# Peptides against a protein of PDB entry 6RGO, part 180

Target 1, 392 residues: chain A of PDB entry 6RGO
Amino acid sequence: MALKLLGFNQDATCFSVISSNKGVTIYNCDPFGKCFELEKSTSNDEELDFLVEMLFSTSLIAVVDKTIGASKRKKLKIVNTKRKATICELTFPHEIMDVIMNRKIICVVLKSDQIFVYDISCMKLLRTIDVRGEKLKSTSKFRNSEAVGDIGVRVSLSTDNNSILCYSSYSKSDKENAPLNDIVVFDALKCIQINVLPAVHQSNIVCIACSPDGMLMATASEKGTIIRVFKTIDTENDEPILVNEFRRGSRPSRISEMKFNHDNTLLACVGESDTIHIFALPVTTTEADANEDDTLQQSSHSLSSSINGLQYISKGLANRFGKIIVSKIPTQSQQRHVAYIKIPENAKYRIGFPKDTTNTIHICGEDGNYLVYSIPRNEVGPCTLVKSNTFD

## One batch from the design tools (peptide; made by RFdiffusion4, then SolubleMPNN)

Design b2_p14_3_s3 (from b2_p14_3, 4 letters changed)
Fold by OpenDDE base, seed 4:
Structure b2_p14_3_s3 (fold): chain B 392 residues (1-392), chain A 14 residues (1-14)
Amino acid sequence: as target 1 above (392 residues)
Amino acid sequence: SIEEIRELLSEVKV
């Protein structure tokens, strides 16, 4: 059967799939098994298309049926999985492209490049962000840039209660085809823009990941060769802080998903390549206030490879429009993966980091494999397979 | 109902 992956929930305790014959199935990771099934509403041999966002391991899911008709594609259903019942339905003016949530916020991305931000606790609209409208305020011409294929506004939301929303925005370039290569950092609770990272790539951003705490953001362009990691909130001299620049590969390959682990020490990426790449991040020593107490000697043999290369985004050539050009880290200074997983080239995979095990990654494939890998910390090499399950 | 959403939100392990 053709499987389509919807992905892991926020803590990688569950993952969602579309089975062409069954509809949506949600699997629990541990113990492994089906925890929810949503049957297809139609007997037709139509290709099933759904968005499903699950709130952690709860009975709350957001569902968009994209299979049939322009009306369903505009409807978000909040479903109680225990009751198999729709709690509420929201209708949007345009097709829903993405849905993301945490304990506080639901964000709904439309084909119109609008982001609707809701308080989940009452389903009240807090903000409509019009990414095109903001562009139009900056650029005098109404550009009907039909989103060519899969290029649209990308979003990522912190999984914590701070609810830091990162989204791609149009560059303020006077050029007719301004790319989606700016990032806006937005406090989704307060509905305030807190930072803007201009021109973080040369081409459209196709993948964004926010860290669980919302303090870091990873970005990848259409080229997928370089991943950049920025601080979300912190700036130096009103300039964005580039924490890392990673090289995924030498050949262009689309990155479909990136995720941070729970402690921001690892960034994983997956896409059209035969390899999941895992990168090490510098341990941000939060100055833990030295409150004295209890003795648990976790012997963190921190291999303090002091990569002191916090390269601030130097003022690259301010082009005539005062845009900060992200200084490219020299290719020799671009960090490679510290770990990897080989996957079938033709199988789409999704990734998740469990909360409790920062050195473990969950992956699932359209090949019907759910795999748990251990990530090496002391050596550069392949991840070790710890557990495998199959699903249909 | 909105009350049901709040109930389900309480299932989120801290």
Scores: peptide ipSAE 0.571, ipTM 0.949, DockQ to the pose 0.712
Fold by OpenDDE base, seed 1:
Structure b2_p14_3_s3 (fold): chain B 392 residues (1-392), chain A 14 residues (1-14)
Amino acid sequence: as target 1 above (392 residues)
Amino acid sequence: SIEEIRELLSEVKV
């Protein structure tokens, strides 16, 4: 059967899939099994498309029916899975492109490059962010919406209560074709912009991941060869802090998903390549924990020797040709993966990090495999398969 | 109801 992956929930306790014959199915990871099914409303052989965002392991889901021809692409349903009942429905002026949530906030991304930020507890609109509106004040030319390929506003939200929202924005350039290569960091609760990271890539950003605590953000462009990790809030000399630059590969390949683990020690990425890459992050010791035992320092030192220090992204010299030159970290300073998983070619996979096991990763494939891998701690190498299940 | 959202939000393990 054709499966389409929707992804894991925030704690990787569940994952969602679309089955062409059944509709939306949610699987529990442990014990493995179906926990919810949303039947297709139509007998038509139309390719089913849905957005499903699950709130952790709760009975709360946000659902959008995106099926071609469906009049429902502008409707967000909040559903109780236990009751199989719609709690509320919101209708938007444009097609819903993405939905992300935590315990406090729902963010709804529209095809109009608008982000609607809601307080989940009352479904009150807190903010409408118009990502185009900042650009439209400078350029009256509507980009013909027909070239809406895979390039749109990308978002990520911290899974904690701080509700740090990272989104891609258009660079301030007089060029009609400004890329979506800026990042805005936004406090979704206070509805304030905290930071702006200009031109973090040369091309459009296609993937963003926020850390669970909202302190880190990973970004990847259409090229998908380099992943950059930034501090979200902290700046140094009013400049963005680049924590890491990772090399996924030398060949261009789209990254579809990135995730931090729950302790911010690992970043995983998946996409169109035959390989899930896992990168080690430096442990950001907050100055407060520097007083506990000397014994843990020895294990961190062996990985630290290749961490060439915090590099400032020097102010991108707009050269005489209006190209923002992102100062590239020298290729020798680009870290490689510490671990990897080989996946079948052309199989789409999704990734999740469980909360309780920092060195474990959950993956699921459109091939119908749910796999649990152990991540090596001290060695660069393949992950070890611990558990496997199949779904249809 | 919106009250039901608040009930389901309480299912989130802290």
Scores: peptide ipSAE 0.565, ipTM 0.948, DockQ to the pose 0.693
Fold by OpenDDE base, seed 2:
Structure b2_p14_3_s3 (fold): chain B 392 residues (1-392), chain A 14 residues (1-14)
Amino acid sequence: as target 1 above (392 residues)
Amino acid sequence: SIEEIRELLSEVKV
């Protein structure tokens, strides 16, 4: 049977799958089992296509049926899984490309490069972001949908209540084919732009991950060779703060998903390669806890490998247009993975980090495997398989 | 109903 992965929820307690025979199935991770099934609306042998975004472990899901006809591809259904009932339906002017949510906000990304931001508690539209409209009135040559592959606006939302939205935007180059290589950081609750990170890659951004708290963002381009991690809100001399630059590999390979763990100590990436890579982030000590009691010298030998995070103060070569290009960290100083998982090359995988176990990663594959791995703490090496389940 | 959304939002453990 053909399986298509939809992914994990925000806390990796559940994942969603499209089965060609059944429709959408949601699995609980622990205890492992089916928790919801949405039957296919048609008897036709049409390839099923859905978007499903689940709100944590709740009975609230957002569903887009992309299988049948242009009209359904524009409809977002909010469904109660316990009742198997649609609570409300929204219709958009264009095809829905992505849906992301937290406890406060639902964001809907359209094929028009528009982001609709809603207050989920009342389904009120807070903002429409037109990612093209920030580009001057360049003629609406519809990107011929044939030649521009799966390159659209990418989004990520913090899982916390601060609701930090990161999205890819078009560079301010006068070129008709300006890449989606800028990032905008947006407060989705206040509807305020917080920051703009210009030209974070040389090509289109195809993957973005926001940290759970919204303080960090990871980006990858179409090349998928380098991952950059930035602070979202904080700036240094009005310049973007590059926290890390990771090397996934030397060969181009698309990254499909990245995620931070819940304490911002790890970043995982998955894509078209045979390897999930896990990178260690430097622990940002928030200066705030400096005041409480001195006494417990628990000599946790944290191997602070003094990764001298070379603060590459990107001496941004101010290009002739005043855009700071993040200077490439020399290839020798690029950090590699601290851990990895080998996966089948022909199976798409999705990743999730559980809240309660910061050194555990959940993965699921279109091969029908749900796998739980332990991440090594003190060594660079393979992750250890802890639990495995199969699904159909 | 919108009330049903608010009920489901209350199931989110902080």
Scores: peptide ipSAE 0.577, ipTM 0.951, DockQ to the pose 0.696
Fold by OpenDDE base, seed 3:
Structure b2_p14_3_s3 (fold): chain B 392 residues (1-392), chain A 14 residues (1-14)
Amino acid sequence: as target 1 above (392 residues)
Amino acid sequence: SIEEIRELLSEVKV
């Protein structure tokens, strides 16, 4: 049977899949088993396509049926899985490309490069973000977005109550073909733009991850060779917004998903390659006020590879050309993975980090494997398989 | 109803 992966929920307690014969199935991770099924609405052997976003381990899901007809692709259903009932339905002017949510908000991304931000508690529209409208009105030629099928606005949302929304935006370059290589950081609750990160990659951004607390974001371009990690908020201390640059690989390969773990110590990525990569993030110790006393010299050899080599190009030139945030970081500062998982070639996988175990990763494949891996702490190497289950 | 969304939002373990 052809399985399509929809992904894990925010805490990796559940994952959703499309089965060609059954429709949408949600599995619980522990204890492993089917917890919900949305039956196929049509008897036809049509290729099923759905968006499903689950709110943690709750009975609340957002569903978009993309299988049949342009009208269904514009409808968002909020469903109670316990009652198997639609609570409410929203209709959009354009096809829904993505849906993300947390406890506070739902964001709906349209094929029009619009982001609709809703208060989930009342389904009230808070903001419409028009990512195209932020482009200077000059190039009115709507690119027939049909031909560039897979390059649209990418979004990620913090899973916390701060509700930090990161989205890809078009560069202000006078080129008709300006890439989606800027990032906007947006407070989705206050509906305020917090920051703009210009030209974070040379090509379109195809993957974004926000940390659970919204303090970090990771980006990958179409090349998928380099992952960049940024602070979402400018700190007053003139600290570099770019905190990490990771090398996934030497060969171009699309990254389909990235996730931070719950304590921002790990970043995982998955995509078209035979390898899930896990990177260690430097623990930003917020200097909590070190009250003087306890001299316990725990020699945690923090691998503080001193990134001494970031010559700040002086503030004066940055004002005219925009903050060139990505100065040429010397290729020497590119960190590799600390851990990896080998996956079957051509199998699509999704990743999730459980809340309670920061060194555990959940993965599921279109091959019907649900796998739990332990991440090594003290060595660079393969993850250890802890648990395996199969689904169909 | 929309009230049902608020009930389901309360199921989120903090």
Scores: peptide ipSAE 0.574, ipTM 0.950, DockQ to the pose 0.692

Design b2_p14_3_s4 (from b2_p14_3, 6 letters changed)
Fold by OpenDDE base, seed 2:
Structure b2_p14_3_s4 (fold): chain B 392 residues (1-392), chain A 14 residues (1-14)
Amino acid sequence: as target 1 above (392 residues)
Amino acid sequence: AIEEIRKLLSELTV
């Protein structure tokens, strides 16, 4: 059967799949099993395509039927899974490309490069962000949507209540084909732009991950060779703070998903390669807790010692256009993965981090495998398989 | 409709 993965929810307690025969199925991770099924409304011969975003472990889901020929590609349904009932439906002027949510906000990304920001509690529109409108009056020609299929606005939202929205924006280059290589950091609750990170990659950004607390952001370009991690809010001398630069590999390979763990100590990435990579982040000790007791000098031989070599080279070479180009960290100082998982080359995988176990990762594949791995703490190496389940 | 969303959101505050 053809399976298509929709992904994990925010806390990796559930994941969603499309089955060609059944429609959308949501699985619970622990105990493993089906918790919801959305029946196929279309003929057997149509390739099913859906967006499904689940609000944590609740019975609230956002659903978009993207199936070809369906007049539903512009419709967002909010569904109660316990009742199998649509609570509300929103219709958009353009096809829905992505939907993200937390406890406060729903963001809807359109094919028009618009982001609609809603207060989830009342489904009130807070803001429409026009990512193209920030680019001056350059010609209204829709990029011929035929040839460059998957280059659009990318978004990520913090899973906390601060609701930090990171999105890709067009570079201010006068070129008709300006890359989506700027990042905007946006407070989705206050509807205020907090920060702009210019030209974080040389090519279009195809993957963004926000940390759960919204304090960090990871970015990857179409090349997928380098992942950059930035602070979202904090700046140094009005320049973006590059926290880490990770090397996934030397060969170009698209990254489809990245996620931080719940304590911002790990970043995982998955894509078209045979390997899930897990990177360690430096623990930013907030100076605030410096007042309590002296005594427990327990020598946590944390692998912190090798991370000291990332000088914050905020040597933004101001290019001739006053844009800060993030200086490439020398290839020798680029950090590699601390852990990895081997996956089948032809199987699309999705990743999730459970809240309660910061050194555990959940993965699921279009091969019908749901796998739980333990991440090594003190050594560079493979993750250890802890649990395995199959789904159809 | 909105009351149902608010009820589901209240399940998250635990």
Scores: peptide ipSAE 0.528, ipTM 0.928, DockQ to the pose 0.601
Fold by OpenDDE base, seed 3:
Structure b2_p14_3_s4 (fold): chain B 392 residues (1-392), chain A 14 residues (1-14)
Amino acid sequence: as target 1 above (392 residues)
Amino acid sequence: AIEEIRKLLSELTV
């Protein structure tokens, strides 16, 4: 049977799949089993296409049926899975490309490069962000949206209550073909722009992940060779906004998904390659005043690879020319993965980090495998398979 | 409808 993966929920307690014969199925991870099925509305052998966003382990899901006709692709259904009933329906002017949610916010991304931000508790529209309208008025030529199928606005939302929204935006370059290589950081609750990160890659951004707390974001371009991790908020300290640069590989390969673990110590990525890569993040010890004198000289060999090579272009020049956030970082500062998982070639996988086990990763494949891996802490190497289940 | 959403959101506080 053809399976299409929709992904894990925010805490990796459930994952969603499309089965060609059954429609949408939601699986519980532990205990493993089906917890919800949405039957196929049509008897036709049409390829099923859905967006499904689940709100943690709740019976609340957002569903977009993309299978049939331009009208259904514009409708967002909020569904109670326990009742098998639509609670409400929203209709948009354009096709829905993505839906993300947390406890406070639903964000709906349209093919028009608009982001609709809703308060989930009342389904009230808080903001419409027009990513094209933020582009200087000069190049009003609608890109014929047909040819460049997979390049659109990418979004990620923090899973916490702060509701930090990171999205890709068009560079202010006067070029007709300005890339989606800027990142905007947006407070979705207050409806304010917090930060803009210009030109974080040379090409379009195709993958974004926000940390659960919204303090970090990861980005990857169409090349998928380098992953960059940024602070979302400028600290008052002259600390670099770019905190990490990771090398996934030497060969170009699309990254389809990235996830932080719940304590911001790990970043995982998956895509078209035979390998899930897991990177270690430096623990930003908030110096909480641990006034406790406990002299345990744990020689944490801080792998402080001294990023000495970031020439601070002084704050005064950065305001005039745009913050060059991505200086020529020496290729020497690029860290490799600390752990990896080998996956079947050409199998699409999705990833999730469970909340309670920061060194565990959940993965599921279009091959019908649900796998739980343990991530090594003290060595660079393969992850260990802990549990496996199959689904159809 | 909205009351049902609020009820489902309350399942997250446990």
Scores: peptide ipSAE 0.534, ipTM 0.930, DockQ to the pose 0.631
Fold by OpenDDE base, seed 1:
Structure b2_p14_3_s4 (fold): chain B 392 residues (1-392), chain A 14 residues (1-14)
Amino acid sequence: as target 1 above (392 residues)
Amino acid sequence: AIEEIRKLLSELTV
């Protein structure tokens, strides 16, 4: 059967899939099994397409039926999975491209490059962000939406209550074809822009991950060779702070998903390559925990000896046009993965980090495999398979 | 409708 992965929920306790024959199925990870099924509404052999965003382990899901007809593609359904009932529906002026949520906020991304920000507790619209709006004063040319494949506004939301929203924006360029290579950091609760990171890649950003606490973000471009990690809020001399630059590979390959673990010590990436890469982040010692356990310092020191050469190259070369270009970290200073998982080349995978085990990763494939891996702490190497299940 | 959302959100506060 053809499976299409929708992904894990925020705490990796569940994942969602589309089965061509069944519709949307949600699986529980532990104990492994089906916890919800949304049956196919049509007997037609049409390719099913859905957006499903689950709110942690709750019975609350946001659903968009993208399979058939422009009217359904504009409707967000809030569904109670225990009742199999729609709680409410929202209709948008344009096709829904993405939906993301936490305990406070729902963000809805439209094909118009608009982001609608809602208070989940009352479904009140807090803000409409028009990512094109800063450009539309100059160029009335709708990019012909046909030739722009999978290039649109990307979003990521912190899973905490701070509700930090990171989204890709168009660089300030007089060129008709300015790339989506800026990042805006937005407080979704206060509805204020808190930071702008200009030109974080040379090409369009295709993947963004926000840390659970919203203090870090990871970005990847269409090339998928370099992942950059930035501070979201903090700046140094009004310049963006580049914390890490990771090399996934030398060959171009699309990154489809990135995730931080719950303590911001690991960043995983997956995409069209045969390898899930896991990178170690430097533990930002907040000054407060300097007092206790000497024992944790020794394990961090062995990885930190490779990290000590990363001087904060905070000094963006301001080009002659006052644009801060994120200075490329020298290729020799680019960090590699600390761990990896080999996956089938033709199978799309999704990733999730469970809350309770910082060194465990959940993965699921369109090959029907749900796999749990242990991540090595002190050595560079393969992850160890701990548990496997199959689904259809 | 909104009361049901609030009830489901309360499942996260535990």
Scores: peptide ipSAE 0.530, ipTM 0.929, DockQ to the pose 0.621
Fold by OpenDDE base, seed 5:
Structure b2_p14_3_s4 (fold): chain B 392 residues (1-392), chain A 14 residues (1-14)
Amino acid sequence: as target 1 above (392 residues)
Amino acid sequence: AIEEIRKLLSELTV
């Protein structure tokens, strides 16, 4: 059977898949089992394609049927899974490319490079972001719809109530073919731009992950060799703060998904490679006030990884063209993974971090495997398989 | 419709 993975929900309590014979199926992770099925509306042997965004473990989902004709691809359905009923339907001027949500916001990404931001509580449109509109002021040539390859606007939304939206934007280059290599940080509730990170990669950004709290963002380009982690809100001398630069590998390989764990201590990435990589982030000790006394001697042997915080104040080489190129961290200071999972070659996998266990990762594959791994704490090495289940 | 969405959102406040 051909399975297509849709992914985990925000807290990795559920994942969704497309089955060619059944339509959309949602599985619960613990206890493992099928919790919902959206039956195929048509008996035709057409290749099924859907977008499904879950709202945590609730009975609210957003669904786009991408299988049949240009009309359905423009329709977002809000569905109650307990009632198996459509609550409301929204129609867009262009094909829906992505849908993301949290407790407050739904963002709908269109093939037109527009982002529609809704208040979920009333389904009222708060803002339309036109990512092309900044470019159209400089270049009248619509990219013919045919040459819009697999490169479009990428988005990520914080899972908290702050609703920090990160999206890829076109660099303000006078070149007709400006890459999608800027990041905009947007407060989706207040509908204000918070920050702009210019030229974070040399090529188009193909993957973005926002941290659960919206304070960090990870980015990867089409090359997928380097992952950069930035602060979303904070700036240093009006410049973006690069927190980490991770090396996934030496060979180009597309990254399809990245996720932070709940406490921002880990970043995982998955894609076309045989390896899920897990990177350690520096624990920002918020200097919480050194208030009082409680003597609990828990000898946490903090591996003082003396990561000498070389504040590489990399003097941005303002190249003669005034473009802030995010300074290349020297290849010697690029951090590698602290943990990894081997996956079958050519199997598409998705990743999720559960809220309650910061050192556990959930993965699922189009091979029909749902796997739970423990992440090693004290050593660099493979993750340990804790639980396995199969689905069809 | 909107009251049903608000009811489903209330499942997250527990």
Scores: peptide ipSAE 0.533, ipTM 0.931, DockQ to the pose 0.630

